Peptides against a protein of PDB entry 7BDX. Designs and how they scored, part 255

Target 1, 212 residues: chain A of PDB entry 7BDX
Amino acid sequence: EMGAAACTLLWGVSSSEEVVKAILGGDKALKFFSITGQTMESFVKSLDGDVQELDSDESQFVFALAGIVTNVAAIACGREFLVNSSRVLLDTILQLLGDLKPGQCTKLKVLMLMSLYNVSINLKGLKYISESPGFIPLLWWLLSDPDAEVCLHVLRLVQSVVLEPEVFSKSASEFRSSLPLQRILAMSKSRNPRLQTAAQELLEDLRTLEHN

## One batch from the design tools (peptide; made by RFdiffusion4, then SolubleMPNN)

Design b2_p24_6_s4 (from b2_p24_6, 11 letters changed)
Fold by OpenDDE base, seed 2:
Structure b2_p24_6_s4 (fold): chain B 212 residues (1-212), chain C 212 residues (1-212), chain A 24 residues (1-24)
Amino acid sequence: as target 1 above (212 residues)
Amino acid sequence: as target 1 above (212 residues)
Amino acid sequence: MDELFQKAEENSRKAEEERPFLRL
């Protein structure tokens, strides 16, 4: 209980840039983000058995951790810190997104995808995550999720790759050969307006890249 | 481990007034401070047995909690919140200060005394804590501590009572009859300059009140 | 929780405005 409450408060205040700077300016930031990755990994590994109640103190705690990482990555100095000093956490998030089945831990997936998207705004971050082993297969695995919010945040991350010529050129062959075009086209017809728009924009960007 | 790390970060950032406002502006503040009191109480009750290593994750966690309360009480809106909405936490801190033996948990005592001193800057806070059962005996119990930092923060709290005529008048008879004058005089000769000064100032304030 | 999720989305949207290119 107390840990979840404290972590939830820290998540709430981390929405401020000044608080992110304060978190990162301390000597404890490295240790905190290292333990964050371990805690998230331990939680996801525990899910193979009992359907942990989504509202458990443990779930709330892990959601708050993922929320803190997301808010840190939303700030330029936070992105720089994560990419330079906490790469193991990024690797852990990528691993956990691969380990989760479609429809499993939807809210946690959304937060983790948002954190990776925020990191992808930094060219160093985008390079790091896109060069990670199995990154493109992971995107398509995640895009198979039945949840519209998961798919939305995957499409945003895919767009971040497509919009960076240096990153896209390195993976263009694999990307083109494995692209789930029919799935993206189906999303462009979604009743969810946000998903519909994101799928349409990505289809436009992809068409532009085929003609150039 | 993770809880102590998160709580330590929250303590560090709570030194900012804007962070204190953000903590208090959320719907979770009441629950957080309620659980804080329970956690501190549970820790102090566990000390009757094993000498918990001062550097344990649990000790660090409780120190961080006490540090957060201290930083919240340092801000005007934080004092108002504690006195209006979290009185049980103040009662818990007073109780725990009474339960701890001389020389026991010195750093925690200092943080708790600092939090009560910060609350005492608000007239409502000073009234509330000074009207608590056994408050004056508690001050003298705490002033028996061999630690100079504990004694310093007790003397500051005693001064806060003495400098408020409305509060002092209500307890003046009990205060005068139980005052450990010889102990305060001994502190005025301390090799610790901060303790020496605080004891001298309090002796001057007390002399002024005897002549009026 | 939902408010914190929404605030995280708002921060992610604000961060998107820092991208050099929003579309090709």
Scores: peptide ipSAE 0.250, ipTM 0.835, DockQ to the pose 0.311
Fold by OpenDDE base, seed 3:
Structure b2_p24_6_s4 (fold): chain B 212 residues (1-212), chain C 212 residues (1-212), chain A 24 residues (1-24)
Amino acid sequence: as target 1 above (212 residues)
Amino acid sequence: as target 1 above (212 residues)
Amino acid sequence: MDELFQKAEENSRKAEEERPFLRL
């Protein structure tokens, strides 16, 4: 209980850039993000197929941790910190996104995907995550999720890869050969306007890349 | 471990007034400070005379909680919040200061005393804590501590009472009859310059009140 | 939780403005 409450407050205040800078300016930041990865991993491993109640203190704690990572990654110095000093956390997030089944822990997946997206705004971060083993299969695994918000944030991350020629060129062959085009086309017809727009934009960007 | 790390970061960032306002502006503040009191109480009760290592994760967690309360109480709106919405936490701090033996948990005592002193800057807060049962005996119990920093922060809290005529008048008889004058005089000769000054100033304030 | 989530989404949207390229 207390840890979850403290972490939730820290998440709330971490929405400020000044607070992110204050977190990173302390000598505790490295340890905090190291333990964050371990804690998130332990939680995902403990799920053992049982639907842990979304409202559990443990779930809220892990959501708050993922929220803190997201807010840190929303700031330029936070992205630099994560990419330089907390790569293991990024690897853990990628792993956990792979370990979670479609429809499992939707809110956590969204926060983790937002974190990866925010990291991907930094070219060094984008390179790092896109060069991770199994990254392209992971994107498609995540895009198989029934949840529209999960799929939206996957499409945003896919777009980050597509929009960077230096990154896209390294994976272009695998990307083209495995692209779930029918799934993305179905999303472009979604009733969810955000998902619809994201899928349409990605399809336009992909068409532009085929003509070049 | 993770809870202590999160709470330590929250403590660090709570040194900002903006962060205190952000903590208090959320719907989680009431619950957080309620659980804070319970957590601190559970820790003090678990000490069972065993010197828990000052460097334990549990000790650091409770120190961070006390630090957050101190930082919140340093801000006007934070004092108002504590006095209006978290009186039980103030009662708990007073209780725990009474339950701890001289020389036990010195760092925690200092933080709790700083919190009470910060609350005492608000006249409503000063009235509330000074009207607590056994407050005057508690001050003298704490002043028996061998630690100079504990004694310093007790003297500061005593001074807050003495400097407010409306508060001092209510306890003046009990205060005069129980005042550990020899202890305060000994502190005025301390090699610790901060303790020496605080004891001298309090003795001057007390002399001024005897002439009126 | 939902408010904190929405704030995180808003921060992620604001962070997107720092992208050098938003479209090809």
Scores: peptide ipSAE 0.249, ipTM 0.835, DockQ to the pose 0.311; fails the geometry check
Fold by OpenDDE base, seed 5:
Structure b2_p24_6_s4 (fold): chain B 212 residues (1-212), chain C 212 residues (1-212), chain A 24 residues (1-24)
Amino acid sequence: as target 1 above (212 residues)
Amino acid sequence: as target 1 above (212 residues)
Amino acid sequence: MDELFQKAEENSRKAEEERPFLRL
């Protein structure tokens, strides 16, 4: 209980750039983000057994941790820190996104995807994530999710790859050979306007890249 | 582990007024401070058994909680919040300071005393604390501590009472009848300059009040 | 939780404004 409450307050205040700078300016950031990854991993490994109630203190705690990572990654210095000093956490997030089944832990998956998207705003972060083993298959695995918000944040991450020629050129062959075009086309017809727009924009970007 | 790390980061960032305002501006502050009191109480009750290593994650966690309370109480709106909405936490801190033996949990005791001192900067807080049952005996119990920092913060709290005529007048008879004058005189000769100064100033304040 | 989630989404949207203009 108390851990979840403290972590939730920390998540709330981490929406400020000054607080992110304060978190990172201390000697405790490295340890915190290391344990964050371990805690998230332990939680995801525990899911295969007991149906942890989504409202459990443990679920709230891990969700707040993912929220903190997201807010840190939203700030330029936070992205730099994560990409330079907390790569194991990024690897853990990628792993956990692969281990979670479609429809499983949707809220957590959305925050993890937002974290990766925010990291991908930095070219170093985008390079690191996109060069991760199995990254392209992982995107398509995640895009099979029935949840529109999960799919939206996957499409945002895909767009980050497509919009960066230096990154896209390295994976272009695999990307083109595995692209779930029918799935993206289906999303461009979604009643969810955010998902519809993101899918349509990505289709336009992909068409532009085919003509050049 | 993770709870202690998160709480420690929250403590670090709570040194900012903006962060204190953010903590209190949410709907979670009441629950957080309620659980804080319970957690601190559970920790102190656990001490009578196993020698919890001072470096345990639990000790760090509770220490960070006390640090957060101290930083919140350092801000005007934080004092107002504690005195109006978290009185049970203040009662818990007073209780725990009474339950801890001289030399026991020195660091925690210092932070709890700092919290009470910070609350005492607000006249409402000073009134609330000083009107607590057994407050004057508690001050003398705490002043028997062998630790100079504990004694220093006790003297600061005593001074907050003495410097406020409206508060001092209510307890003046008990205060004068129970004052450990020899102990304070011994502290005025301490090699610790902070303790020495605080004891000397308090003796001067007390002498001034005897002549008026 | 939902408010904090929405704030994280808002921060992620604001962070998108920091994307290098050199992206397609």
Scores: peptide ipSAE 0.252, ipTM 0.836, DockQ to the pose 0.298
Fold by OpenDDE base, seed 1:
Structure b2_p24_6_s4 (fold): chain B 212 residues (1-212), chain C 212 residues (1-212), chain A 24 residues (1-24)
Amino acid sequence: as target 1 above (212 residues)
Amino acid sequence: as target 1 above (212 residues)
Amino acid sequence: MDELFQKAEENSRKAEEERPFLRL
């Protein structure tokens, strides 16, 4: 209980850039983000099969941790810190996104995907995560999720790769050969306007890249 | 481990007024400070006899909680919140200061005394804590502590009472009849310059109040 | 939780404004 409450408050205040700078300016940041990755991994490993997100203190605690990472990654100095000093945490987030089943831990997946998207705003971050082993198969695994918000945040991450020619050129062959075009076309017809727009824009961007 | 790390970071960032406002502006503040008091009480009750402050994650967690309360009480809106909405936490801090033996949990006592001093800057807070049952005996119990920093922060709290005529007049008879004058005189000869000054000033203030 | 989630989404949207507008 108390740990989850403290972590939830820390998540809330981390929405400020000055708070992110204060978190990173201390000697505790490295240890904190190392333990964060381990704690998230322990939680995901404790999930038996198709266990939905428990409305428990443990799940709330892990959501708050993922929320803190997301808010840190929303700030330029936070992205630089994660990409330079917390690569193991990024690798852990990528691993956990692969370990979770479609429809499992939806809110956690959204926060982790948002953190990776925020990291991808930095070209160094985008290069790092896109060069991760199995990154393209992982994107398609995540696009199979029944949740519209999960799929939206996957499409945002795919868009980050597609819009950077230097990054896209390295994976273009694998990307084009494995692209779940029918799934993205189905998303472009979604009733969720955010998902619909993201899928339409991605399809337009992909068409532009085929003609160039 | 992870809970203590999150609480320690929250303590560090709570040094900012804007962070205190963000902590208090959410719907979680009441629950957080309620659980804070319960957690501190559980820790103090788990101490067997003359157990020194453990250099443990549990003790670090409770120190961070007391540090957060202290930083919240350092801000005007934080004092108002504690005095209006978290009186049980103030009562818990007063109780725990009485339950701890002289020389036991020195750092925790200092943080709790600093929080009460910060609350005493608000006249409503000073009235509330000074009207608590056994407050004057508690001050003398705490002045028996062998630690100079504990004694310093007790003297600061006594000074807050002495400097407010409306508050001092209510307890003046009990205060004068029970005053550990020889102990305060001994502190005025301390090698600790902060303790020496605080004891000298308090002795001067008390002499001024006897002549008026 | 929902408010914190929405704030995280808003922060992620604001962070997107820092992206170089390599609109093709």
Scores: peptide ipSAE 0.247, ipTM 0.834, DockQ to the pose 0.296

Design b2_p24_7_s1 (from b2_p24_7, 8 letters changed)
Fold by OpenDDE base, seed 1:
Structure b2_p24_7_s1 (fold): chain B 212 residues (1-212), chain C 212 residues (1-212), chain A 24 residues (1-24)
Amino acid sequence: as target 1 above (212 residues)
Amino acid sequence: as target 1 above (212 residues)
Amino acid sequence: LMDELFEKSLENSEKAAEEKPLLL
């Protein structure tokens, strides 16, 4: 209980740029983000055994941790910190997104995807994520999710790769061959207007890059 | 571990007025300070049994909680919030200061005393604390502590009462009769210059109020 | 509240997206 309450407060205040600077200006930031990765990993590993009630203090705690990482990554200095000093946390988030089954922990997946998207605004972060082993297979796995919000945040991450010629030129053939284009085309017909728009834009961007 | 790390970060950032406003502007503040009191009480009650290593994650966690309360009470809106909406936490801090033995948990006592002092800057807070049942016996107990920093922070709290005529006039006879004046006089001869000065000033203030 | 904090994280991610130079 108390840990979840403290983490939830820290998440709420981390929406401020000045609070993110204060978190990162302390000598505790490195340790905090290291333990964050371990705690998130332990939680995801526990889901295969016990019916952890999604409303547990532990679920709220891990959700708040993912929220803090997302808010830190939304700020330029936070992106730089994560890419330079907490790469193990990024590796952990990529791994956990692979370990979670379709429809499992939707809200947690969305926050983790938002954190990766925010990190991908930094060209170093975009390179690091897109060059990660199994990144394209992971996108295929995540786009198989039945949840429209999960799929939307995956499409936003893919678009961040496609919009960067320096990154996309290295993997353009692998992206085009390994993306589930039929699934993205189905999303462009979704009743969710946000998902529909994101899928249309990505398909248009991919077509434009085939003609260049 | 992770809870202590999150609480320690929240303590660090709570030194900012804007962070205190953000903590209090959320609907979680009331619940957080309620659980804070319960967690501090549970920790102090556990000390009578186990040799809790003073360097435990639990000790660090409770120390960070007391630090957050102190930093919130340092800000005008935080004082108003604690006095109006978290009186049970103030009652808990007063109780825990009574439960802790001389020389036990010195650093925690100092933070709790600093929080009470910060609350006492608000006239409502000063009234609430000084009118609490057993307040003067508690001052006598705390002034028996061998630690100079504990005694210094008790003297600062007593001085906040003495400097407010509206509060002191009601209890002046009880203060003069129940304060350990011989102990305060011994502190005015301390080798600790901060303790020496605070004890001298308080003795001068008390003498001035005897002549009026 | 978890939904309100989630929406704030979404708003922060949308604002961060505006910092990405659109390749015009």
Scores: peptide ipSAE 0.233, ipTM 0.802, DockQ to the pose 0.282
Fold by OpenDDE base, seed 5:
Structure b2_p24_7_s1 (fold): chain B 212 residues (1-212), chain C 212 residues (1-212), chain A 24 residues (1-24)
Amino acid sequence: as target 1 above (212 residues)
Amino acid sequence: as target 1 above (212 residues)
Amino acid sequence: LMDELFEKSLENSEKAAEEKPLLL
């Protein structure tokens, strides 16, 4: 209980840039983000056996950790810190997104995808994520999720790759061959307007880059 | 481990007034400070059996909680919150200071005494603490601690009572009869200059108020 | 409560996206 309450307060205050700078300006940030990855990994590995109540103190604790990572990654210095000093956490987030089944822990997936998207605002972060082994197969897996919010945040992450010529040029052939273009096309017909727009824009960008 | 790391980061950022306002502006603050008291009480009760390593994750967690309370109490709105909404936490801190043996958990005692001192800057907080049952016997107990830093922070808390005429006038007879004046006089001869000065100043203030 | 903090994290992510001129 107390750990979940402390992490939840830390998440709430991490919405401030000054707080993110204070978190990162201390010598404890490295240890905190290292243990964050391990704790999230332990939680996701525990889901295979028990009907984990999504409203449990453990779920709230892990959700708050993912929220802190997201808020840190929303700030320029936080992105730089994660890409330079906490790459193992980024690798962990990518791995956990692969280990979670479609429809499993949707809110946690959304926060992890937001954190990766925020890191992808930095060119170094975008390069690191997009060059990660199995990244494109992971996008294929995640775009199979029945949750529209999961799919939306995956599309935003894909857009972040497609809109960066220096990154997209290296992966363009693999993206064209290994993205679920038919699923993205189905999403462009979604009743969810945010998902519909994001899928349509991505398809237009991909078509424009096919003719160049 | 992770809970201790999260609390430690929350402690670090709680040195900012804006962060204290953010902690208190949320609906979670009441729950957090309620669980804080319970967690500190559980830790102190666990010390009777096992040689708790002072450097344990649990010790660090409780130490960080006491640090957060101290930093919140350093801010005017934090003092008002603690006195109005978290009186049970103040009662818990007073109780735990009584339950800890002389020389036991000295750093934790210092943080708890700092938190009480910070609360005592507010006249409402000073009244609440000084009117607590067994407060003067507790001061006698705490001034028996062999640790100079514990004794220093007790003297500072006593000074906060003595310097407030509205509070001191009610307790003046009990303070004069039930304070360990001979121990305070011995502290005025300490080799620790901070303890020596604080004890000398308190003795001068008490003498001045004896002649009025 | 978790939803309010989630929305704040979403708002922070949307605001961070404004730093990329091509996502607006």
Scores: peptide ipSAE 0.233, ipTM 0.805, DockQ to the pose 0.285
Fold by OpenDDE base, seed 4:
Structure b2_p24_7_s1 (fold): chain B 212 residues (1-212), chain C 212 residues (1-212), chain A 24 residues (1-24)
Amino acid sequence: as target 1 above (212 residues)
Amino acid sequence: as target 1 above (212 residues)
Amino acid sequence: LMDELFEKSLENSEKAAEEKPLLL
């Protein structure tokens, strides 16, 4: 209980850039983010198949941790910190996104995808994520999620790769061959306007890069 | 481990007034401070006699909680919140200060005394604390602590009562009869300059109020 | 609450997207 309450408060206040700077300016940030990855991994491993305990103190605690990582990654110095000093946490988030089944822990997946998207604003972060083993298979897996918000945040992450020629050029053939283009095309016809727009923009970007 | 890390970060960032406002502006502040009191009480009750586990995760967690309360009480809106909405936490802190033996959990006692001192800046808080059952006996007990920082923060709290005529007038006879004036006089001769000054100032204040 | 904090994290992520010159 108390840990979840403390993490929830820390999540709320971490929406401020000044709080992110204060978190990172302390000598405890490295330890905090190290234990964050371990705690998130422990939670995902404790899940009994497709059962998720959404209302548990543990779920709230892990959601707050993922929210803190997201908010830290939203800030330039936070992205730099994560990419330089917390790569193991990024690896953990990528792994956990692969371990979670479609429809399982949707809120957690969205927060983790948001954190990766935020990290992808930093070219070093984008390179690190996109060069991760199994990154393209992971995108295919995550685009199989029945949740529109999960799919939306995957599309945003894919767009972040596609819009960076220095990254996309290395994997362009693998991206085109391995991305579920038919699923992205189906998303461009979604009634969800955010998903529709993101899928349409990504398809336009991919077409533009095919003719160059 | 993770709870202690999260609380430690929240303690660090709670030194900012804007963070205190953000903590209090959320719907979780009441629950957080309610569980804070329970957690601190549980820790003190788990202590095996005079044994304290200073380096434990639990100790670090409880120290961070007491630090958060202290930082919240340092801000005007935080004092108002604690005095209006978290009186049970103040009662818990007063109780735990009475339950802890001289020399036991010195750091925790200092943080709790700092929180009470910060609350005492609010006249409503000062009234609430000073009107608490056993407050004067508690001051006598805490002034028996061998630690100079404990004694210093007790003297500061006593001074906060003495400097407020609206509070001190009600208890002036009991304060004069029950305060260990000989011990305070001994503290005014301490080699610790902070303790020496605080004891001297309090003795001067008490003498001034005796001639009026 | 989790939803409000989630929306704030989303807003922060959307605002962070504005830092990419190619999304404008």
Scores: peptide ipSAE 0.238, ipTM 0.805, DockQ to the pose 0.309
Fold by OpenDDE base, seed 2:
Structure b2_p24_7_s1 (fold): chain B 212 residues (1-212), chain C 212 residues (1-212), chain A 24 residues (1-24)
Amino acid sequence: as target 1 above (212 residues)
Amino acid sequence: as target 1 above (212 residues)
Amino acid sequence: LMDELFEKSLENSEKAAEEKPLLL
């Protein structure tokens, strides 16, 4: 209970850039993000046995942790901190996104995907994430999710790779050979307008890259 | 572990007025401060059995909670919030200061006393605290502490009462009849310069009130 | 209960996307 309340408050205030700078300016940030990764990993590993109620204090706590990481990654100094000093947390988020089944922990997956997208705004962050082992298979695994919001945030991350020539060129062969084109085409016809638009834009970007 | 890390970060960032406003501006503040009081009370009740190591994650967590309350009370809107909406927390802090023995949980007592002092900067807060049942006996109980920092923060709270004529007049008879004058005189000779000064100033304020 | 905080994180992620020169 109290931990979830404290983390929820910390998440709420971390929407401010000044609060993100204050979080990072202390000696506690490294330890906090290290324990954050461990806590998120422990929670996801517990899901294989217990139907953790989606509204449990533990789920709320982990959701707030993912929210804090997302808000930190939304700020330039936060992206730099995560990529320089908290790589293990990024590796943990990538691993947990692979460990979660389609339709499992949808809200948590969305925040984790948002955090990775935000880190990908920094070229160094995008390089680090995209050079992670199994990154491309992970994107397609995540794009198999039945949830439109999960798929939307996967498409945003895919677009972040496609729009960076230096990153895309390194993975272009694997990317093109494994691209779930039929899935993306199906999303471009979604009733969810945000998913529809994101899938259309990505298809246009991909077509532009095939002609170059 | 993770709860203590999150609360420690929240404590660190709560040193900013803007962060205090952000903490209070959400729908979570009421619940957070309610659970804070319960958590602090549960911790102090656990001390009657276990030698909780002073450096335990639980002690660090409660210490961070008391630090957050202190920082919130340092800001005008935070004082107003505590006095209007979190009176149970103030009552809990007063109770816990009574339940703790002389020399027990010194650092926690200092933060709790600082929070009460900060609340006492607001006349409405000072009235609320000073009208609490057993407040004057509690001050003298706390002034019996062997720790100079505890005694310093008690003297600051006593001075806050003495300097407010509207509050002091209501309790003046009980205050004068129970005043541990010999203890305050002993503190005015302390080797701790901060305690020495605070005890001298309070003795001067008290003398000024006897001549009026 | 967390939807407002989620929306704020989404807004922050959308604003952070505007910092990319290719979305301008």
Scores: peptide ipSAE 0.226, ipTM 0.801, DockQ to the pose 0.296

